# Peptides against a protein of PDB entry 2AUS: the designs that were tried, part 257

Target 1, 323 residues: chain A of PDB entry 2AUS
Amino acid sequence: ADIKREVIVKDDKAETNPKWGFPPDKRPIELHIQYGVINLDKPPGPTSHEVVAWIKRILNLEKAGHGGTLDPKVSGVLPVALERATRVVQALLPAGKEYVALMHLHGDVPEDKIRAVMKEFEGEIIQRPPLRSAVKRRLRTRKVYYIEILEIDGRDVLFRVGVEAGTYIRSLIHHIGLALGVGAHMAELRRTRSGPFKEDETLVTLHDLVDYYHFWKEDGIEEYIRKAIQPMEKAVEHLPKIWIKDSAVAAVAHGANLTVPGIVKLNAGIKKGDLVAIMTLKDELVALGKAMMSTQEMIERSKGIAVDVEKVFMPRDWYPKLW

## One batch from the design tools (peptide; made by RFdiffusion4, then SolubleMPNN)

Design b2_p29_3_s2
Fold by OpenDDE base, seed 4:
Structure b2_p29_3_s2 (fold): chain B 323 residues (1-323), chain A 29 residues (1-29)
Amino acid sequence: as target 1 above (323 residues)
Amino acid sequence: SIKDELEELVDEHEERMKEFEEKKREEEE
């Protein structure tokens, strides 16, 4: 998520009409909510589904969805996409995750051995989904990006771990315990990151949402609820982006594929088959789609389908049809 | 310790959840 992608400009003369669309920073509060994502601090206890249901109740919403299930006992970063943004959670499903975990060892192990063995779990690991996952219990490889030991207190090991989406920390801890020869279990787990969402000033509790909604509805103070809800564009920050001409926006918003002539600028390193975010020149999310060309092909070619549009987010009326 | 901080964070969240569940019961009552 932290990789600053280079931006390649294809059309340096492309302008955008300031009267068209609703940039993330200029949405009326009601529209902001309709296209919002909450960086929720999920408490331990409730399921991710229950928490989504509570958010819907608190904010009087018809639809919401979460960017990746946390176990009931797991706290921390749960992105919850609201209303028309609900489908943006699919961009977060493949995003890397970070956790802080407390591992309890079932025997005494020298600290040096703990450190050495845990370092060996950086990289590719084989995992099985837990029994509670509706996912077929197939063996799968997952990447552990990093393990940072924060504290070792006898049999208790506190560590930070960055992982590929769908890595099971409980299974990782079990395997570490086996490798240490004493066994281990996960005592505590907190998710500290889900793609672009992390523990920062945007992290809010269910209690905060209650209060902030009250301040808006009863006191007319929208500031708190506005800050508590991120624009849906936040949920795609980790994706490679393609910025398009105003004249292409309405077509894409109608579900038309993006063609090469519509591209103004794009991130470097797009490969064929990558999930990409199609953006306006005002950084509004138009759609998600599959890249049909590499960045290089999108630069070199004058014609062709650049992106197969899979999911439209932008309303059809934000930009005029210019075709 | 970072362990203590994590435990405190968990405890704070558990407390906030109790308060939320209490408020929810009061609203349903």
Scores: peptide ipSAE 0.005, ipTM 0.330, DockQ to the pose 0.051
Fold by OpenDDE base, seed 5:
Structure b2_p29_3_s2 (fold): chain B 323 residues (1-323), chain A 29 residues (1-29)
Amino acid sequence: as target 1 above (323 residues)
Amino acid sequence: SIKDELEELVDEHEERMKEFEEKKREEEE
């Protein structure tokens, strides 16, 4: 659920200089790629790491990173952050995920019972990471936000599921099968959402990327490759945001912590310890950081460190030093 | 396999780009 966060304005008179920075829609193609994220349709078969390696080869990149591993057999939405944007994946890793799964039951179960039992799996579930996970095999809770049954055909159950990051759908299906008393396994799985990235017009294949790269390099047509790559700001759309004065941008871009006087507007509901995106008034991502204050504290206080800056994305020279 | 097909796709892409860059260099000299 894209809960639109309320925006609280602290300084309604704050203006931004249109000559400073590079808004997401105004980046030259090379710069757009340097600060880009691909909404990749990962094919079934390869690992997420193999796919990232191929993207680097296709686009002639030094570095890239993915917004959360998909198993080899799992297809669908894999955000791949490029070059200077590579570390934006830290915003995507904790983001909610959606999948469409095909569950095969190992016995006959009445449809009414299937529906009733699957509804009981909405909410907090206890999971153990699979053996193939690099994560220590400790029991952990995960939230299932919703389960929507799409189709029931005998022993085959097609369903949509929204889950907390790091929920194992295979394990969920196994537990559903146990609760049904017949057992079940995951026949197919596709990821349809990873935070702000979903199945939409921005979803591209590796084949698309190859074609679009050729159109750009050989034919001088940048439109396709430009559309295939989202600005890094897309990768933080789901985060609480703090918008800062032009005079504060260069300091934050140099790694200074954000202080309260630099804040122009902010989302409601920020808590101390939250991951937040520091934005310019042109919606450019300056940095990610940890909130050191709540929204309320950032409104009420005149001074202090609002955000501990953890990762800077913006180049130091996009905005002038005004300190 | 899908992996082999994708590896081939990327290999062919890299070869094509290399040939293009070589040709472009020869035209600029």
Scores: peptide ipSAE 0.605, ipTM 0.936, DockQ to the pose 0.843
Fold by OpenDDE base, seed 3:
Structure b2_p29_3_s2 (fold): chain B 323 residues (1-323), chain A 29 residues (1-29)
Amino acid sequence: as target 1 above (323 residues)
Amino acid sequence: SIKDELEELVDEHEERMKEFEEKKREEEE
């Protein structure tokens, strides 16, 4: 999410019709909800599935999905994509995550040794999936991006950790405890980030959602529920983007692959096989797809399939068919 | 439990919304 990607302009004369589409900031409230993602503060106790079910009941929705399971005891950032946006959660599954964890040591260790050993766990670590995971118990590497010790109080170590998707913090803490020679366990865990979603002013509780829904329905005040729901485009901010001509939008919205002539601008550093977001010139998400070319190939070539379109989000009627 | 409290919150919300919709229908008749 924090990687600023260069934008390469391929067609500097391309314009967009302001009458076509619904930019994220111009969606009526009902449409905003249909293409929304909630940055939910998941409470400890319920499963991620139970919380999604409650959101569907609160907002009277048919479909919703979460951006990556939190264990029942784990609180914090759970992106919940709504209705037409439900499938955008696939963009969040591979995203980096941040946690604040409380590690309890099973013996006394000098603070300097704690700090030194925990720093050695930055980088590549070997993990084994927990027994409760449906994932095959094969040894795998995962990247720990950073460890920041927040507080050390005797045997209790509070720390922030940035990790690659699917890193098991419980396993990390177990290995830290082994390296310290005393053993350790995870006492508490909170997720503070999931890709572009973090602890900020957009983080809302289930109680907030109930209150804001009542303000909208009973009092006619849309402001609160509108602010509580992020546009689905937020869920793809961490992905490389390709912006397309108005004339290409309807074809992609019908499930056609993106061809090179449709590209107006794109991020640098796209590789073949990358997940990319196809955007309009008004920053509307059209589709997710797999890059079939690098950025350089998309610039140099005059024709060919640039993106294999996998998931369409935009309705077929937002832009006219120009073919 | 937090789970039971949240279930109760959602149940109360659904009841309140039902009552609101009933009142709106009565005002339109």
Scores: peptide ipSAE 0.284, ipTM 0.824, DockQ to the pose 0.828
Fold by OpenDDE base, seed 1:
Structure b2_p29_3_s2 (fold): chain B 323 residues (1-323), chain A 29 residues (1-29)
Amino acid sequence: as target 1 above (323 residues)
Amino acid sequence: SIKDELEELVDEHEERMKEFEEKKREEEE
């Protein structure tokens, strides 16, 4: 999410009609919820599935989905996409994660050795998925982006770790323990980040959601529940974006592939096969799709399919048909 | 209240998880 992407303008004369669509900041509360994502502080105890079921009950929703499973004992950042935004979770599954972990060592190790060995685990690591994983148990590589030791107290090591999606922190701690020669286990784990979602003012508990929904329904105060729900566009902030002409929006909203003439501006560094977000000029999410061209090809070509549209989010009637 | 029901569901889940972990420890011993 922290990767600043350059924006390349292809059509500097393209304008947008302010009367068309519903920008994220201008949605009525009911529509905001329909296209919302909650940055939930998952409590320890319940499964991610149970928590999603509770959110559906609390907010009277038909559909919701989470942006990546947390184990029952693991607390912290669980993005929950609501209603019409439910499918946006596919953008969050491949996103990097951050955790704070407490590692307990099974023997005494000098602090300098702990620090030195943990630093060696930055980069590529080999992991085996646990037996409980639906993923075929095979050796795989994962990236550890950074390890930050927060505190060392005897045999207890508190650390922050940034990792590639699907890295098992329990397995990482086990391997660190082996490298230290004494063994180790994971005592506590909290997820502090999932892509663009982190521990900030947008993080809310299940209890907060109950109270905020009550304030809206019983007292007519929508401010709290509005702030507790992020627009679905938040869930794609970390993706490369393509911004399209108003005249192309309705076609894409009907499931048509994006062609090169529809592009107004785009991020640099798009590769063929990348997941991309198709946006309006008002930063509304139209669809997710697979890039069929690189950024360079989308600039140089006058025609062709730029994006294979996989998931449409925008309603068909927000923009007029202009073809 | 929805809050009370939620707290009860969380508590019930925590109990089930404790039982599962106890059973798993007994199976590993």
Scores: peptide ipSAE 0.021, ipTM 0.394, DockQ to the pose 0.049

Design b2_p29_3_s3
Fold by OpenDDE base, seed 1:
Structure b2_p29_3_s3 (fold): chain B 323 residues (1-323), chain A 29 residues (1-29)
Amino acid sequence: as target 1 above (323 residues)
Amino acid sequence: SVKEELEKLVEEHLKREEEFEKKKEEEEK
């Protein structure tokens, strides 16, 4: 998520009309909720689906979806996309994750050996998906970005781990236990990060959401519920972005593919096949799509399909039809 | 209240998970 992406400007004279659209910071509270994502602290116990159903009930919503399942016993960061933003979860599924895990060893191991072996699990690891996974049970590689040991108390090892999406921490701990020669299991797990969502001032509980919704509906105090809901644009901060002309926005909002003439600026390092966010010059999310060109091709070419538009978020009427 | 109902649902879910783990530990013995 922390990848600083260079911005390449293709059209330095492109301006935006301040009367068009609704920038993330200027949405009325009802519209903010319609295009919102909650950084939920999921309690241990309930399924991610039960928690989404409860949020829908608390906030009186028709639709919501989560940015990647946590097991019932796993607590922590669960992004929940609301109403018109529900489909933004597709941007969060491939995002990196961080966890704090408690590993319990089935035998005594010297601390120096624990530290040495756990460091060997940084980088590419081989995993087999668990039986309960809908994913084909083929051997696959996954990247462990980092392991940070926080505490070692006898047979209990508390550690932070950053991983590629779809890395199984339970399987990682099992393999560490095998490498230590004594075996191990996952005693506790908390997710501390899901892409751009982390443990920070935006993290809220189900109880906070109940209280903040009541303050709005009964007392007319919008401030708490407004702060508890992030704009949907937060859920795409980790993606490569393409910023488009005001004249191209309505076409993309109608489901037209983005063509090269519509591009004002773009991130460096886009490859063909990448998931990209199409943005207005006011940093509003128009759509998600698949890049059909690299960044270099989008700069050098005068025409062609730059992005195959897969999911439109922006309403058709926020920008005028200029064709 | 919606809060009290959510608290009950969480408690009921935790009990079901504890019962499932006990049953699994009994099946693994």
Scores: peptide ipSAE 0.000, ipTM 0.339, DockQ to the pose 0.048
Fold by OpenDDE base, seed 2:
Parts: structure tokens; C-alpha cells; sequence
Structure b2_p29_3_s3 (fold): chain B 323 residues (1-323), chain A 29 residues (1-29)
């Protein structure tokens, strides 16, 4: 998520009309909610689905969806996309995740051995999904991006771990315990990051949402609920972006594929087959799609389909039809 | 210790959840 991608400008003369669209920072509160994502601090106990159902009740919403299941006992960062933004969760599902985990060892192990063995679990690991997982119990590889040991207190090992989406920390801890020769279990787990969503000032509780919704509805104070809800564009910050001309926005908003002439600027390093976010020059999310060209091909070519548009988010009327 | 901080965070979350569930049960009554 923190990869600053270079921005390559293809058309430096392209301007945007300030009257068109609704930039993320300029949405009326109702529209902001309709295109919102909550960085929810999920409490331990409820399922991610129960929490989403609660948010729908609290905020009087018809639809919401979460950016990746947390087990009932797991707390922390659960992105919840609201209403028209609900499908932006598809960008978050494949995103890397960070956890803080407490591992309890079933025997005494020298600290140096703990550190050495845990370092060996950085990189590619083989996992089998747990029995209770809706995921087919096939062996699969997953990446552990990093393991940072925070504290070792006898048999208790607190660590931060960055992982590929769908890595089971419980299974990781079990395998670490086996490698240590004493066995281990996961005592506690908190998710501290899900793609662009992390523990920061945007993290809110269910209680915060209740209070902030009441302040808005009863007292007319929208500031709190506005701050508690992130624009849907935050949910795509980790994706490579393509910025398009105002004249291309309405076509893409109608589900037309993005063609090369519509591109104003784009991130470096886009490969064919990558999930990309199509943005306006005001950093509004128009659509998600599959790159049909590399960044280099999108620069060099004068025509062709650059992005196969898979999911439109922007309403059809925010920009004028120019076709 | 960072363990105690994590445990406190979890306990604070559990308390806030119990308070939230109680408040919801009171509002649904």
C-alpha cells in the first residue's frame, strides 16, 4: 500500500472542469456516506458479517460490505464499504494485511532460537486453510512480507507480521511452534492494517459511529460522521491509477472500456492483467478494471483498449456525455 | 509491556463491545 508509484504524464495540457463531478473532499454528507468506507475497529466477539449488519442499522443503510473477513475473536482494522461504494471491497480483498499477534509457546525456548526460527518464516510459506474456513482446504503458498518481534517474555512472543491476503496467522503460529519443537498457539490477534487502511486517526469504533450519527441527525453536526467515513477513493490508494480526460469520464461511467486517447496520466509499472483504478483529474474513482496494456504500451500507443472496465462506481450524470 | 498493551487494547475493545451490545439491547427494547 505504501508504494509511491511514479506518475507519468501523457497530456500535460489536460484540464478538468471544476463544475463536473464531486471530488472526495467536496461531497455533501449524504453523498459522502453513499460513497464511503469506514475504517472500523472491529471488536473481538462478533463476526465481520454481524458488524456490517450493525453498521447498516446504525447508519440506516441498505447495503454495506467488508474488505476482508476477520475471525470473531480477532479485533482491529475492518474496512466497511457503504452503499454505492460496497463493491470497492474487491480492491481490498487481495490487499496485504498486517497483524499484531501474541504467540504462546508450549515450552521454554531460548530467545535467540525464537528469533532465528521466526526469521525463517519470512518469505514464502505453505499453508493449509483451517477446517472452519469456507476456503477449500488445498495447500497453498502465501507470502510473509516481514516478521517483527516486538517482545519476548518467556513463552509469550509478541510480533508484528505483514502478510499476503488470505494468510492464516493461526496456522503460521502453529508452524512456528512446530519448528521450535515445543508447539505454539495464537493467544491474541489484532489486525493493524488492511491495504491502505491502518491504525490511524481514521479508525473508528461502532460506538463512535452511533454517537456521530446521532450528532448529525439530532444536533445537525455532520463533522464527526464526515470524519468517521472515508471516501471510497481511499480503498483504491494501493492500486495503480490511470487518470482520464473529462471527455472520457462519462463513457467509462456508462461501462465503456477506457481507450488510450482518454489517458492524461498514469502510474508507472502497470502490467497487462493488473487491477487498476480509473480516476478523474479530481482524484474521483470512476471505475475499476483490468489493464489490457502495460504503462509503456499506454504511453507509446495512440489507440486501443487500455483498460477493460469491470466495475463502475461513478454515477453516469456526474460528468456530461460528450459522445 | 507490549503484551500488556495488546491485552489492554483487547480488554478495552471487549468492554466497549459489551457496552455497545447493552446500549443496543436497551434501544431495541
Amino acid sequence: as target 1 above (323 residues)
Amino acid sequence: SVKEELEKLVEEHLKREEEFEKKKEEEEK
Scores: peptide ipSAE 0.000, ipTM 0.302, DockQ to the pose 0.051
Fold by OpenDDE base, seed 3:
Structure b2_p29_3_s3 (fold): chain B 323 residues (1-323), chain A 29 residues (1-29)
Amino acid sequence: as target 1 above (323 residues)
Amino acid sequence: SVKEELEKLVEEHLKREEEFEKKKEEEEK
């Protein structure tokens, strides 16, 4: 999420009509909810699916989906995409995660040895999916981006860890324990980040959602529920973006592939095969798709399919058909 | 490097765990 991507402008004269679309900051409350993502603080105990079912009940929604399962005992950041935004969770699946973990050692180890060994687990590690995972139990590499030891209290080690998506912290702790020679297990785990969603002022509880929904429905106060729901565009902040002409928006909203002439500006470093967000000039999410060209090819070419459009989010009527 | 040796040790350990858990899954069937 923290990768600053350069923005390359291809058409510096491209303007957008202010009457078309609904920018994330200008959506009526009902539309904001329809295109919303909650940065939920998942409590320990319930499954991620139970929590999503509760949110649907609380907010009277037909559809919702979460941005990556947390185990029942794991608390913290669970992005929950609502209604029309439900499919945006696909953008969050490959996103890096951060956790705070409590590791309990099965023997006494000097603090300097703990620190030295844990630092060696930064970078690529070999992992095996746990037995309870529906994922095939094949050996795989995963990247540990960083390990930050927060506290060491005898046999208890509190640490922050940034990891590639689908890294198993339980397995990491097990391997750290083996490397220390005493063994270890995961005592506690909290997810503190899921891509662009983190522990910040946007993090809300299930109780907050109940209260904020009541304030809206009973007292007519929409401010709280509006703040509790992020625009779906938040869920794609970590992706490379392509901004398109107003004349291309309706075609993409109808499921047409993005062609090179439709591009106004784009992020640097897009590779063929990357998941990209197609945006309007008002930073509205039109669609997710697979890049069929690199950034350089999208700049140099005058024609061709730039993005294979996989998931459309924008309604077909927000922008006029100009074809 | 110490990292490459650790990666080999972890890989060998994970292979042994894989064999052990396969054996356990075969014994639980």
Scores: peptide ipSAE 0.000, ipTM 0.309, DockQ to the pose 0.010; fails the geometry check
Fold by OpenDDE base, seed 5:
Structure b2_p29_3_s3 (fold): chain B 323 residues (1-323), chain A 29 residues (1-29)
Amino acid sequence: as target 1 above (323 residues)
Amino acid sequence: SVKEELEKLVEEHLKREEEFEKKKEEEEK
C-alpha cells in the first residue's frame, strides 16, 4: 500500500468537464452511501459475516461485503463495502495486512534469542492453511514484510507484523514457537491495517454507526454518517491507476474495454495481468480491470486494448455518451 | 540456518497433520 507509484502523463492537454460525474467529495449523502466503504472496528466475538449483516440492518442496506475475513475472536480493521461499492472488496482481498499479535511461549527463552529468531521470519515463509479454513490445505509461500517486537514480558511477546494477504498469524506464531524450541500460541490478535484502511480517524464502531444513522434519520444531521463512510475510491488507493478521457468514461461505464487512446495518465510499473483501477480525471472510480499491456506498452502504442474491464462501478449516466 | 531447520520442522509438522487428517477421514467412514 505504501509504494508511491510514479504518474506518467500521456496527454497533458486533456481536460474534464466539471458538470459531469460525482467526485468523491461531491456526492449527495444517499449516493455517497451507495458508493461507500466503512472502515469498521470489528469487535471480538462476532464473525465478519455477522458484522456485515448487522451493518446492513443498521444502515438499511440491501448489499454489503467485507475486505477480508477476521476470525470471531480477532478485532480491528474490517473494511465493509456498501451497496453499489460491494464488489470493490476484490481490490482489498489481495492487499497487504498488518496485525498486532500477542504470542505466548510455552517455555522460557532468553530475550536476545526471541529477537534473533523473530527477525529471521521476515521475508518468505511457508504456510499451510489451518484446518478450519474452507481453502484447500496446500503448502503456500507468503511474505512477511516486517516484524516489530513491541514488548517482551517473560513468555509474552507483543509484536506488530506486516504480511501478504492470506498469511495466517496463528500459523506464523506456531512456527516461531517451533523455531524457539519451546512452542507458542496466539493469545490475542488485532488487525491494524487492511491495504489503505488503517487505525485512524476513519475507524468507526458498530455503536458509532447506530448513533450516526439515528442522527441522520431522526435529527436530519448527515455530517456524522457522511464522515463514517469513506468513498469507494479509498478502497483502490493501493492499486495502480489509469486515468481516462471524459469521452472514454461512458463507454467503460457500459462495460467496454479501455483502449489506449482513452488514456490520459497512468501509474508506472503496471504489468500485464495486474489488477488496475480505471479513474476519471476527477479521481472517480469507473471500473476495475485486468491490464492487458504494461505501462510501457500503454505509452508507446497508439491502439489496442489496455484494460480488460472486469467490474464497472460508475453509473452509465454520470458521463455522456461521446461515441 | 534457523530457516532451514524451520523448513524441516514445518515439513515434519505438515506430515503429522496429513496423518491426523487421514485418521479423521478413516474414523468418519
Scores: peptide ipSAE 0.005, ipTM 0.312, DockQ to the pose 0.010

